Peptides against a protein of PDB entry 8BZL. Designs and how they scored, part 73

Target 1, 228 residues: chain A of PDB entry 8BZL
Amino acid sequence: SYDRAITVFSPDGHLFQVEYAQEAVKKGSTAVGVRGRDIVVLGVEKKSVAKLQDERTVRKICALDDNVCMAFAGLTADARIVINRARVECQSHRLTVEDPVTVEYITRYIASLKQRYTQSNGRRPFGISALIVGFDFDGTPRLYQTDPSGTYHAWKANAIGRGAKSVREFLEKNYTDEAIETDDLTIKLVIKALLEVVQSGGKNIELAVMRRDQSLKILNPEEIEKYV
Target 2, 242 residues: chain B of PDB entry 8BZL
Amino acid sequence: SRRYDSRTTIFSPEGRLYQVEYAMEAIGHAGTCLGILANDGVLLAAERRNIHKLLDEVFFSEKIYKLNEDMACSVAGITSDANVLTNELRLIAQRYLLQYQEPIPCEQLVTALCDIKQAYTQFGGKRPFGVSLLYIGWDKHYGFQLYQSDPSGNYGGWKATCIGNNSAAAVSMLKQDYKEGEMTLKSALALAIKVLNKTMDVSKLSAEKVEIATLTRENGKTVIRVLKQKEVEQLIKKHEEE

## One batch from the design tools (peptide; made by RFdiffusion4, then SolubleMPNN)

Design b1_p12_6_s4 (from b1_p12_6, 5 letters changed)
Fold by OpenDDE base, seed 3:
Structure b1_p12_6_s4 (fold): chain B 228 residues (1-228), chain C 242 residues (1-242), chain A 12 residues (1-12)
Amino acid sequence: as target 1 above (228 residues)
Amino acid sequence: as target 2 above (242 residues)
Amino acid sequence: SAAEARAEALFA
């Protein structure tokens, strides 16, 4: 039946639609996440906003809850669906459990959602990967990554999107306990990592920081320039 | 290549959604729709292509639809798809009003429809809607607003934008002539006529070929007005004299 | 191309 979007196994055991969704992620601009000691930082490559476009409506970093934020790479419309579902779950969890979600919990929820779209008849996979960062109620900083397959893992640092390979290679070399010793050093590490793939310096970078017991802060361009 | 472009709602090996891209291509052949945000209002201007003398004049607007008291939209693409989506917008707006006893915020209405559009790109047995929309509105949160949405379910806010035929050229002209922070509704109307005159594939712009709607605030109420043909004629005449 | 630009517009 040509009318059914189906994710099926190939004879060699591949889920081609999932692999192709991963290729869709690579078309997205780069996002990087780093877990510091008492900070989590998301950095993204700014897509050139058209001169007449309202920047308010162009976001690659979003809050899921007060203690959790997410950056994504891939299909923007798909990301909105995932974000909306995750936000509803965060609120539902607060109502039912009377505590905010752990970063792992909401990551697992998103991962399960993605996985269902790889197995459900008449659905294609989500064309997004996500970096999910935040703090658990115990004050532990967390970074998770999830992909179109619905897999997820905890990371010290990771990257997604078109420049992810180069950024990851940089992080593998430069992520040390000394490099994340302070909040400022952690932010600098993210900026340096993004500069491996982003041209024209701090003007093309968006940074979001979440410190323990603090709300998500998106840095303005002037604040970013102080770290460059 | 053909194996992936012939099926709805699947990724190509390169991670592309060809059916969405083809829907966007189809919109490029539709009549031009333009939106401009001003300090004191927002407008839509749309090309009328189907001027048939036998059309019952009961249709005040072919391409501009009132959604509620605070919002209107224009459409570029497949007319039947547009009718479905505009009806859905009205239903969403009414359901919200009934549930919350206040008008739906502009961006929430746009996102609600965009979620539907996205679903038609992800669920089997469905094709993308071959429609892009421009939305104009006012709400208490952001004031006057202009949005654009496409078949993917993506959307954005704009100061000025264009969809349909020659949209890229129109956007380029808008970028050149749009004066940020100084745009009055009057200047926006003049700019709309200027851009349409250059982008419409017509030898001479006539009022019969253009629909214009304005959204303003008067005495704490939103006023959506479709300009009369005579008013459009005056705008065209003024442009020709400049 | 215009088609490529449209395709790229779908991704963030």
Scores: peptide ipSAE 0.325, ipTM 0.781, DockQ to the pose 0.743
Fold by OpenDDE base, seed 5:
Structure b1_p12_6_s4 (fold): chain B 228 residues (1-228), chain C 242 residues (1-242), chain A 12 residues (1-12)
Amino acid sequence: as target 1 above (228 residues)
Amino acid sequence: as target 2 above (242 residues)
Amino acid sequence: SAAEARAEALFA
């Protein structure tokens, strides 16, 4: 028998498969995003790479386009599907509209994709949340978050994954205009936020920085230690 | 709990995909496969369990499959699922070659199959493939490569790894004995024999029970070679003398 | 447990 109706309403009106997909997200390592004045920063908890594993193949932060990058929490294989679809859409948009996507546009595309997997017969929800950051063509920095339901919102700062609650609580207290006044302060804010949940300091953090009119930069461990 | 583990791959209340976990459990009962990356090549070593005297064709390789001129794989898990996936790998590689007039990069082939595996964990009426794969290859981008993929559609690059029976113990031994930057194909072959001798549930390691393939570069071409039984015997003998 | 380790390997 084909289980065609995977995501259905419970008698009390819950979409349990969506809720359980959100629990899958909580099993992911922590990711944080912060929007500065002229910078967007993604930080992630590094999973301890197994001895003999190639670190190149372990990525939690990825570029979607030159002006947009994404961090995710949850099922790695699900994330790959979403990333690939988003990359294709970014390229398609450049070809058809002759402009890069806005961060909102690509977030909405990803959100719509996720939503369809909550309503389509024979499909389970994606077990991922994403932080999507970048710059619009007007130079405005953006941060969006999306969840397994296909809901999305714009944020000043947010976190996803296992330590997201603690990181959000930190950001709610410490995100001020003064705390993001400079690029360096914004980076420091992300590091401090991650250190609420990450043990052993900067060695277990990966940071990605995108500045206005610049490509995505992944900071090396030595660069991160300068901010600790 | 049973409601979430007996049907189509769905999330448990805790966000687990039990059917994927159970597929991984099934792989643990399969014959051991090892992969080791060396400076001058990469190898696969696999346990041959089906040694039937009545087999008409001595299949040169039961568990190691050539995918194209630059890649091979070994499989652990359900044989029928493995056959489907290895055929799909060959088709993907061939379609890429026809489209781009160049060989598919190793990681792209791995990723393409992993997307298929993932789909079998997300679409209704499908079950996960009960197969893990080790991939060996060479391309102009990264040189010699070793990858592992599982039923979830996850994959990773490795210097050395193991799938199937006693894989955890094998990985531990590989971690102890693998010397980064100093691994020659010769030393990798010796290490493979050492690990298989300790991890295979056999009283004595014999050449009939082990398949080994090497991937090397000669004159700017990839050479995939399955070792002859006599060569494997020599490797085993050398190990027994140490 | 080995089962938990396998489960955790699915997530990033």
Scores: peptide ipSAE 0.247, ipTM 0.696, DockQ to the pose 0.774
Fold by OpenDDE base, seed 2:
Structure b1_p12_6_s4 (fold): chain B 228 residues (1-228), chain C 242 residues (1-242), chain A 12 residues (1-12)
Amino acid sequence: as target 1 above (228 residues)
Amino acid sequence: as target 2 above (242 residues)
Amino acid sequence: SAAEARAEALFA
């Protein structure tokens, strides 16, 4: 049936493999991104790591470059491929253009990569969505989201994964200029948004913060608890 | 039948390319895009469906893309496919400019993309692009121009046309109201609002749901302008008063 | 089930 065909249209004009890849994203744990005035914040729901699993092996937040980081939801193995290609592109851009990538540029690269996998025989779509945050060279904070289809948009705030609907509804109500007036308020907004879907408070949240002209900082659990 | 449905580059026994037809069906679900050629300019009018509060500020039209100084396009269909094709259009136009030190003629740019679209229906085992485009432009050869292209790689010049949702009804209305030789840009704008108001599945047309771009010539230079929300509101208000 | 746990482990 059309649902088993890779990279083909259904009679009604649907790409079922892309839609099913979007369902794979919904099986991932929740990730949230918020753009503040001079800060970008990523928050993710921590999955219960198996007692014997090294926590370092399962990161939902990764740096793509010094000025760009990404959170994802969906297939971890697919994410690894995208992350590696994006990192190579970031370095290539620095070598060829002599400047870091813009957040839009690297998002477009990732989006184009995903799109090509929706239009190549014998390849399935990537089963991941990503939130890509960072700073452009001019110091402008950016947040982008991309999905399995290869679409991307700029956001003030967004969420992906299992609890994304509830988190987005929260952000739609609570994202105001006042709510992001300070870095601390922006961080607090992300935590509050995640707490809509994450059980047992700050222990199950991972937070990454990037400020203007600063490197990515992953907050420790104690730092997160100060905002709860 | 099902065997031909699952392959991109194979004719059915009836001579149909089902994957191209199905790509066209996908376009039918996209927001409406109109193009109207006037004596003194060309316009695109597009339905804006993605109005989300959390979207970052859209500096430019969501559905209308500037290709170069003399051309713009609007897209109906799969957004990711559209992004790939619009980037390719920009690259083709820029390469031509660099090579010939003149802007690419409108039809040549359209044809170049159509060749790419066609190749995806014939070669490489790839699916067709699920995208139709309207192109507006000016060149020294033909002046103001409006083109439409589809997933097959077919294209045509138009005086007025529509792609996306309810396109057939829109084209019918355009045929009734389009006055050949008498169309000003002002009248074209009014016609665009009239047609969108009737073809969009909305109770009330609002400026937030419509994007309009005009292409004109001023002092021997092409000017591509996206109308401000207030200007679109005035056009809607004027239509409601008639 | 162990199969379900393995399936869940594929998603981040």
Scores: peptide ipSAE 0.126, ipTM 0.560, DockQ to the pose 0.151

Design b1_p12_6_s4 (from b1_p12_6, 5 letters changed)
Fold by OpenDDE base, seed 1:
Structure b1_p12_6_s4 (fold): chain B 228 residues (1-228), chain C 242 residues (1-242), chain A 12 residues (1-12)
Amino acid sequence: as target 1 above (228 residues)
Amino acid sequence: as target 2 above (242 residues)
Amino acid sequence: SAAEARAEALFA
C-alpha cells in the first residue's frame, strides 16, 4: 500500500504522506496573518493552557529574527525543529551577507527544508504549516504561508489550522483597503477574523504585531480587549 | 486505522502519529512520577515498583536521576529507553559545561533532549522513545523550574504535574490543592504524599515504595537530595494523621 | 477519551 510507504507517489500521482501531513495541520489550533499598510499582524487561537502550566513554554508565535516572526499550526515538536533551523539561518545570513534576511528568503529556506523532508528516504514530512510575517529591509511588510509540501506563496491575508476555512472566508469578504487603512483597523480585522472560530473572546487569542522599524510586540490580554 | 499502527514515522490519513500515541499509552502503565514547584525549591516524587529483596541496596534511586549539579529528572516508561535518554542528558549537560564554562540552562537541556525524541518520530528505522520525563532544576535565568517531556518531543514548564499511571487523576488533584504563590517545599512534600497515596495502586502507601528528591539552594549552590526512608515515613505518617 | 486527549496534545 503506497500510503504506508515513505513519501512516494501513488499510481494516480498523489503524495499521501504530504496530504496526511496537511491533515495534521488541520488538527492544530487556528492561526491568522494579515498584512496591513505598515503593519503585519499574527493572531492565534490559544490552546487551553492547563492551570498549572507555565504559559512561557506554550508559544504558537515565535520570532525568527528581529524583522521576522512566525505562527504555525500542526505538530508542536516539528515546529520547534523548523523554528530552530530558521533562526540559525537568519543569524548565518546576518554574518555572511551582513544584512537581515528578507521575509521571502527565510520563507524559501523553510519551504526548501520542508520539501527535502518530502523527498528524503526514511523521513516523514513536517506536520506543520506556517504563517511568516515581517518587514524587508526596504520597509515593505510581507506575509507568506508555507505548508508540509514545501510550497509557499505571498498573501495579503491568510489562515491555517482547524478553523482556517471559516477565517479565510471572513477575510475574503472583509479584507479591503479601508479595513487595513490604519494599524488599529488591521489589528481589529485579525481579531474579528479569529472570533469566527475562537470561543470566549479575547482571552483565547494571542496577537503579535510588528510595525515598520519596530520590534515584535505580543499584545497582553488587556490590549486585545480594547479591540474586541 | 490499524494499518498505520505498525510504522513508526508515518502519518495516518487523519494526520496522526499512532506510534507516538501508543508510546504515550505505554507510559500510562508505568509507575507514577510527580513534580511540584515551590517558592523555595522543587521536588520529584516517584513510585518505586521494583522491590526485590535480592536487589543490592546501593541503588538509592530507581527512577530519579541526577543530571548535573543543578538538575535532576524522573522517568516514566521503558527503563532501557530511560537509561539511554538520561545518559544523553548527562552528556549534553557536560558538553555544554565544557564549551561555555557554565551550567546549561534548564530549558535548553530539556529542549536538546526533546529534539532527539522528535527525531525518533520523524526519521525512518526508529521508534519513539517509550518515556516521559519530569525535570527539576535551578538556573540563574528562571530560578527553580519543573518541566515535562513526552515521546513526541513536546515539553512544557509546570508548577506541578504528573506522568505515568493515574497521571490524569494526579493532575486533577494538583490543580485543586496547589496554591499559587504560597507553595513551600514543606507543603509541596505534603501534597506529593497526598497525591501519591490516592494515585498509586497500593492498599497502603509505604516509604519503601516512594522515592522523593528535593532541589534547593543553599549558600548559592544547588543541593539535590534524595530523602531517606525515615524522612519519607515521617511524611506518610503525618499525612495519615491529617 | 484519554486517547483523544493524547492525540490532541501533539498539536498546537
Scores: peptide ipSAE 0.322, ipTM 0.791, DockQ to the pose 0.772; fails the geometry check

Design b1_p12_7_s1 (from b1_p12_7, 7 letters changed)
Fold by OpenDDE base, seed 4:
Structure b1_p12_7_s1 (fold): chain B 228 residues (1-228), chain C 242 residues (1-242), chain A 12 residues (1-12)
Amino acid sequence: as target 1 above (228 residues)
Amino acid sequence: as target 2 above (242 residues)
Amino acid sequence: DREERIEELLYL
């Protein structure tokens, strides 16, 4: 059966394992990314952390380098592998090229990694999509998405995971130059977008903000409530 | 749905990894293992199911494994898989010590094994390990720590958690009775006995059916101690008197 | 549901 073959095309040209990996992504909680003028913002639906679980070990947003961060949706263990590989590559690039990676470079690296796992009979695809945001050395904010196929594109705004469709529809309607005119408005846009799918408001949202020439900042719940 | 259970490394049409899910289901039938983090230590408590009169008295815990001087683990699931993974943990820890002349940080050891577990879910010709682990440890970075990992290669840190048989009920009890910031090792031991007494599939809790290990710090050194049967009996007796 | 709990453990 073509659906059981990891790297075999169906007669109609489908790679079923890649498509099914995309379905795995939809089981993840929603993540949204928005590129502002001088800011990039990642927002995620907080999975209800079980009482007694250490929140430190439950992260949907992570830094890849000082200038790049990533949110993911899908298989948690798969994400860890991708994150670790990306981090190693970021450090390697700094050592060998003597400059930090561009956001596009590290996205392409991740995408290539994913693609290789779609073309080997001994490997299943990664069950994750990622939103990768950051700043290039020239100060340009960037947002990329990559999926299990290894495809990647640059975006102004995008979403992944369970509620991604609804969030994207919201962003398509509400992403304007006016809506991202300021950093605060950009953050507000992300929150509003997430509220399309997240219940109980700001308590269930995690926000990460990276401004030009600044490190990644995770907003605390009190800071988030200012925008709600 | 069940159509995709025969191959370990394929997604179902719904994006599920059935072999991983089935491994997790199998662990639900294993003996109960519990971990509790306290301010002054961390403990593992495990159900001993295989009490055969003809077994040579194993002085060592059947379900609790010392990994290095600063870490121990307990296992729920397939014993043979557990032996392989615990050996791998020891090797990873030893290689790190040799390379860096320092003990491996707790989370780093956990993640190293979890990467192996994950690989067995992604690469062909391999099956998931049918094992969940609880890890207890101390390091200079985070102090006392408790982790849980599953067949997927996912892990998390916990104040208290349970794996194996009746784990959901145990976790519910822990959520009710665990007092964050106020938990002493003494109170943690009492809580462990309380939870095991209610969740173990036994008519009467006895010291022969329970293994308990504590990890503490004494004089700047980590001490891992398996409680003697008499000590466990005293804990059970104390619980019965309350 | 036990299946739902497993899914919650596997996906973020």
Scores: peptide ipSAE 0.420, ipTM 0.809, DockQ to the pose 0.845; fails the geometry check
Fold by OpenDDE base, seed 5:
Structure b1_p12_7_s1 (fold): chain B 228 residues (1-228), chain C 242 residues (1-242), chain A 12 residues (1-12)
Amino acid sequence: as target 1 above (228 residues)
Amino acid sequence: as target 2 above (242 residues)
Amino acid sequence: DREERIEELLYL
């Protein structure tokens, strides 16, 4: 049936629905991730919350587990599905393996989920990319990125969404060992990277910080302004 | 672009889901529904379009549905789709109660339905639901709450919002008149009447064309009450005198 | 304007 063959190869070997899902990602606001020495930082452009909307229900950064968090760009509802599946897997892993997931493990799980939706009959790809950060049980900080195709890679720093190209160009020039030498410098790097595309300064930035053996911390606007 | 708008929900070359957008367009033609969060309660106000003399005057709520003891919703869009989703909400809430022996948290009920909506945008052979919902509720975690969900499966919490016909104009009016921290249920009711009077495509607002429900807490219990026609008439009269 | 509003609702 025509309705079952959603993602098919073009004559030139492209999966158009996957490519178009990547275009959906570009409609999302910018997210950036940076791996420091003993810190991982996610920064996102705060979408202007409509007046009268509860900010609590507008989140671009979410925890998957105590040691893993994720930022996404693209279709909000698609992201919720992925997040929920990932959270269930994190809990399942704790129950069955008696250890928290590694960042790579949960990234691979998410990537596999996305890949299946590019190949399964009657399913369209997820219209989201994700930056997944956290600490492995050995204390190693990790940053991964995944896209609608189900591909994933480890990164030192990366960006997704509308302004990703500009942010990546900034990071390519400014990500050095010296720039991430301290936690504070790493946070500053993320803020500076986001300021390449975010208008109106620190008020439109949300930052999440994870340090080794510490819980996820969302910085308040006042804390962010200290780094600007 | 037209190649991608008439088939099962797929991405356009620009990354758009046209079937979802068209479902949202369909809702714009439905009757207006308002939700307003107050300090001491939350309300839904909805346009009643189907006024037939032969309708059995049994308290027929056309657009406002009680979901459980702590939640209600209003619907805008395709009636048959709304009935399916409203029934599903009740089932989800009941299953949760049976499993956990406590009422489902408000946001959790909303997200459960939103996951269903999202699925109908991603799985082949299905179309998006042509329905948006406003949810009002109380739980021990967040107190009084107002949520809005759309055909995409997205949702958000609101202090005040509107869906259906002339929703953009209604939202603008709410933004102008809603005073954060100072909104009483009484003031919210007055605001609802004010906005409906301006946004409904009627020459004169009448109690027959408006449904209003309030959710309050009395003696540690949630009370969901649909206003009587006389009460709505009094609210309209008061507005006309201002 | 309407298309932009829809886009804002769908994408984050």
Scores: peptide ipSAE 0.262, ipTM 0.693, DockQ to the pose 0.847
Fold by OpenDDE base, seed 2:
Structure b1_p12_7_s1 (fold): chain B 228 residues (1-228), chain C 242 residues (1-242), chain A 12 residues (1-12)
Amino acid sequence: as target 1 above (228 residues)
Amino acid sequence: as target 2 above (242 residues)
Amino acid sequence: DREERIEELLYL
């Protein structure tokens, strides 16, 4: 008999498929998000791309809208589905409400999507966590994190993926008002945090910044090295 | 026996719905939530477990949610499930208000959600919600009210109750100390602190680990207030001096 | 290792 229920409770009250999806996230490379005063920064560990693979097709950071971007860790194919659905929702919101989404709104949308896949027949949970950053219309910088269960929270700083524990420990010690006083200091904080787990310095880091009323900017390796 | 563990909508030979029971077991591992009905109000008290240094201080209660102007709830169980159900409660309440131009009666809102919960236990391939809720509210029909609902879709009205970790011990303490007809909101708050202090697996009860909301009537309007940390500290201090 | 190569392809 085809067991149509993939995600079920264990006798001890655990959703093993959700927990295993969280383990899948840990197989992803590290991603870090930090909220500054007037900046949001995403940093990711670059995965070694096969020599014949086009680097442009391997993106761990993506724009959801002009005011929102996302980094993820876990199953790449799962991420693509979530990203596409989120982009459609962002455009739909602009069309129907005549305003961009808030970062919380689109996070909640993604979280709800993930949650539904933990209760739907014949569907497994998404094997991804995401860091979602951006600016609300009022100019407030936001950072959210979501996981395979469909939970989401707002953060000052957070990390996901294989090196997340070490990076979070670093951020807990080093995230202060002084450390994020300027945009440059905030960027430096993200780089220093990633260097806790990334070998070979700035060459293996991808960094994206979003400032108030500005589009997402991906820093080139030369720009990153200036902060090291 | 394992065959009945994996399907949400099948009865065991003994007539048990194991997935519902397992959902209830999941709730037992969640943080403690208390509800106490008083003559002049009703309160929710909940354990706050998610204390992280990097968490953005969003003034939102972790476990206590305002549903409308006359109702609030607290949740024990899976957070993502709780968010979905809380949102649904708000939608149901707003649709009712729009249709009838008056607030939804408390029990009717609880029943509407319970029907949804029940459906997830009966209709194929969906797991039960791993969430129990405590509801506090006021309406013109019954006044101040406290309800509890579970993953099965069952609900009941209560004078005082508890869900989550160590709920059985908490209920026992509430039964001993709850005085019918004589419970003031002030006394209920003191009782909540007393019970939480004994049921939380913490060496010392701190205001950072406790959320409290009160629902009262002032000048013919319902007032839902989340207590400030300083107010909770005062309640804890008072308890320690007793 | 085949498993390692698969993980590299599936997870980012």
Scores: peptide ipSAE 0.225, ipTM 0.582, DockQ to the pose 0.218

Design b1_p12_7_s1 (from b1_p12_7, 7 letters changed)
Fold by OpenDDE base, seed 1:
Structure b1_p12_7_s1 (fold): chain B 228 residues (1-228), chain C 242 residues (1-242), chain A 12 residues (1-12)
Amino acid sequence: as target 1 above (228 residues)
Amino acid sequence: as target 2 above (242 residues)
Amino acid sequence: DREERIEELLYL
């Protein structure tokens, strides 16, 4: 059986465990990333939190460093491992190189970590995709995506998770220079994109905004409603 | 038979390493990459399959990687494996430069990576890399060079070769049209377009779907240049007029 | 369509 925990090639040249990990990502709630001119925005679908569940414990958006933020889709436990490793690397880079990581650098680090888990026996791939946004030290906004395979690419806009297809289709049609001309328009674009798949409007959306030379800001529901 | 399919270090009764073969099968699904050696340079031509409107164009080349000042490579196979191997190539080249204060000879860089690939086929707990590479380079020992390596850790020098989708057909075409000793970079570029036009499963070859890099020597320095889209368009147009 | 998208992500 090729459905073993060990990632091996099938006769037709597929890595089924990686493909299955990608299916695990699709079970995650939708996350969207958009790069504006001087802003990066992450939006995620909030799962309905059980009445007794602490909302603070369910974070799909997390800071990796002061200049980098990540949203993920897939296995939450796997995400925790990746996030922790990435945070350690960000701090290590600051100590050794005396500069914050570039968004590309930390993305490549995460991608390499994921790739190693696809090639080591006794390990399974990470069941997560991630959108990584931030600013390089030169002030350039960046958006990257990583997959369970360890692939990564830079994007203007992208989506991951269960509603990613519909969101991407929306973004392909609506991502224009005019649509990201201002910070507010960029935020509106993310919200509109998420509303393609999120039920019950702005109450089920979490937004993180990072502007040039500013810290990560998580918008509260009232702030989100202003853009709807 | 199924037991041999899942273990990288076990020979089949017929002496086959199935995981290596399956890795090579995976490479067969990747975009076509061509390499052609000329008298005055060497080139890589690669199929671009991932054309997405939302991709950030910051990456000059998706399939062609500069390794150092004197070498570049193109990859066919699993992208994540390719990223790891290309990074390793850069590290090996840099470590050599630091140690010997001269650039690593082309074949030595290729063999260093091939040793790593081979290890992943022989030692337990690892799978083969699902990647084949074409290497182009210049060194003072052999001049312009073209190499190919595969998941087994095998490599060879070539005058012209192809990896990825429809590689067998491409190699056949190269054998027919490659003129030993008479190949200029200009003629090599024309040949690359000709072969890609027939090998790519596209009704019409477009510059958007083709990436070409040339390696030449100018004033005692190696120049690695990725052709602009307009230059590729001109090459395609010339081919269509013939 | 789904398999093709995965392949596009997995393969160069």
Scores: peptide ipSAE 0.105, ipTM 0.747, DockQ to the pose 0.037; fails the geometry check

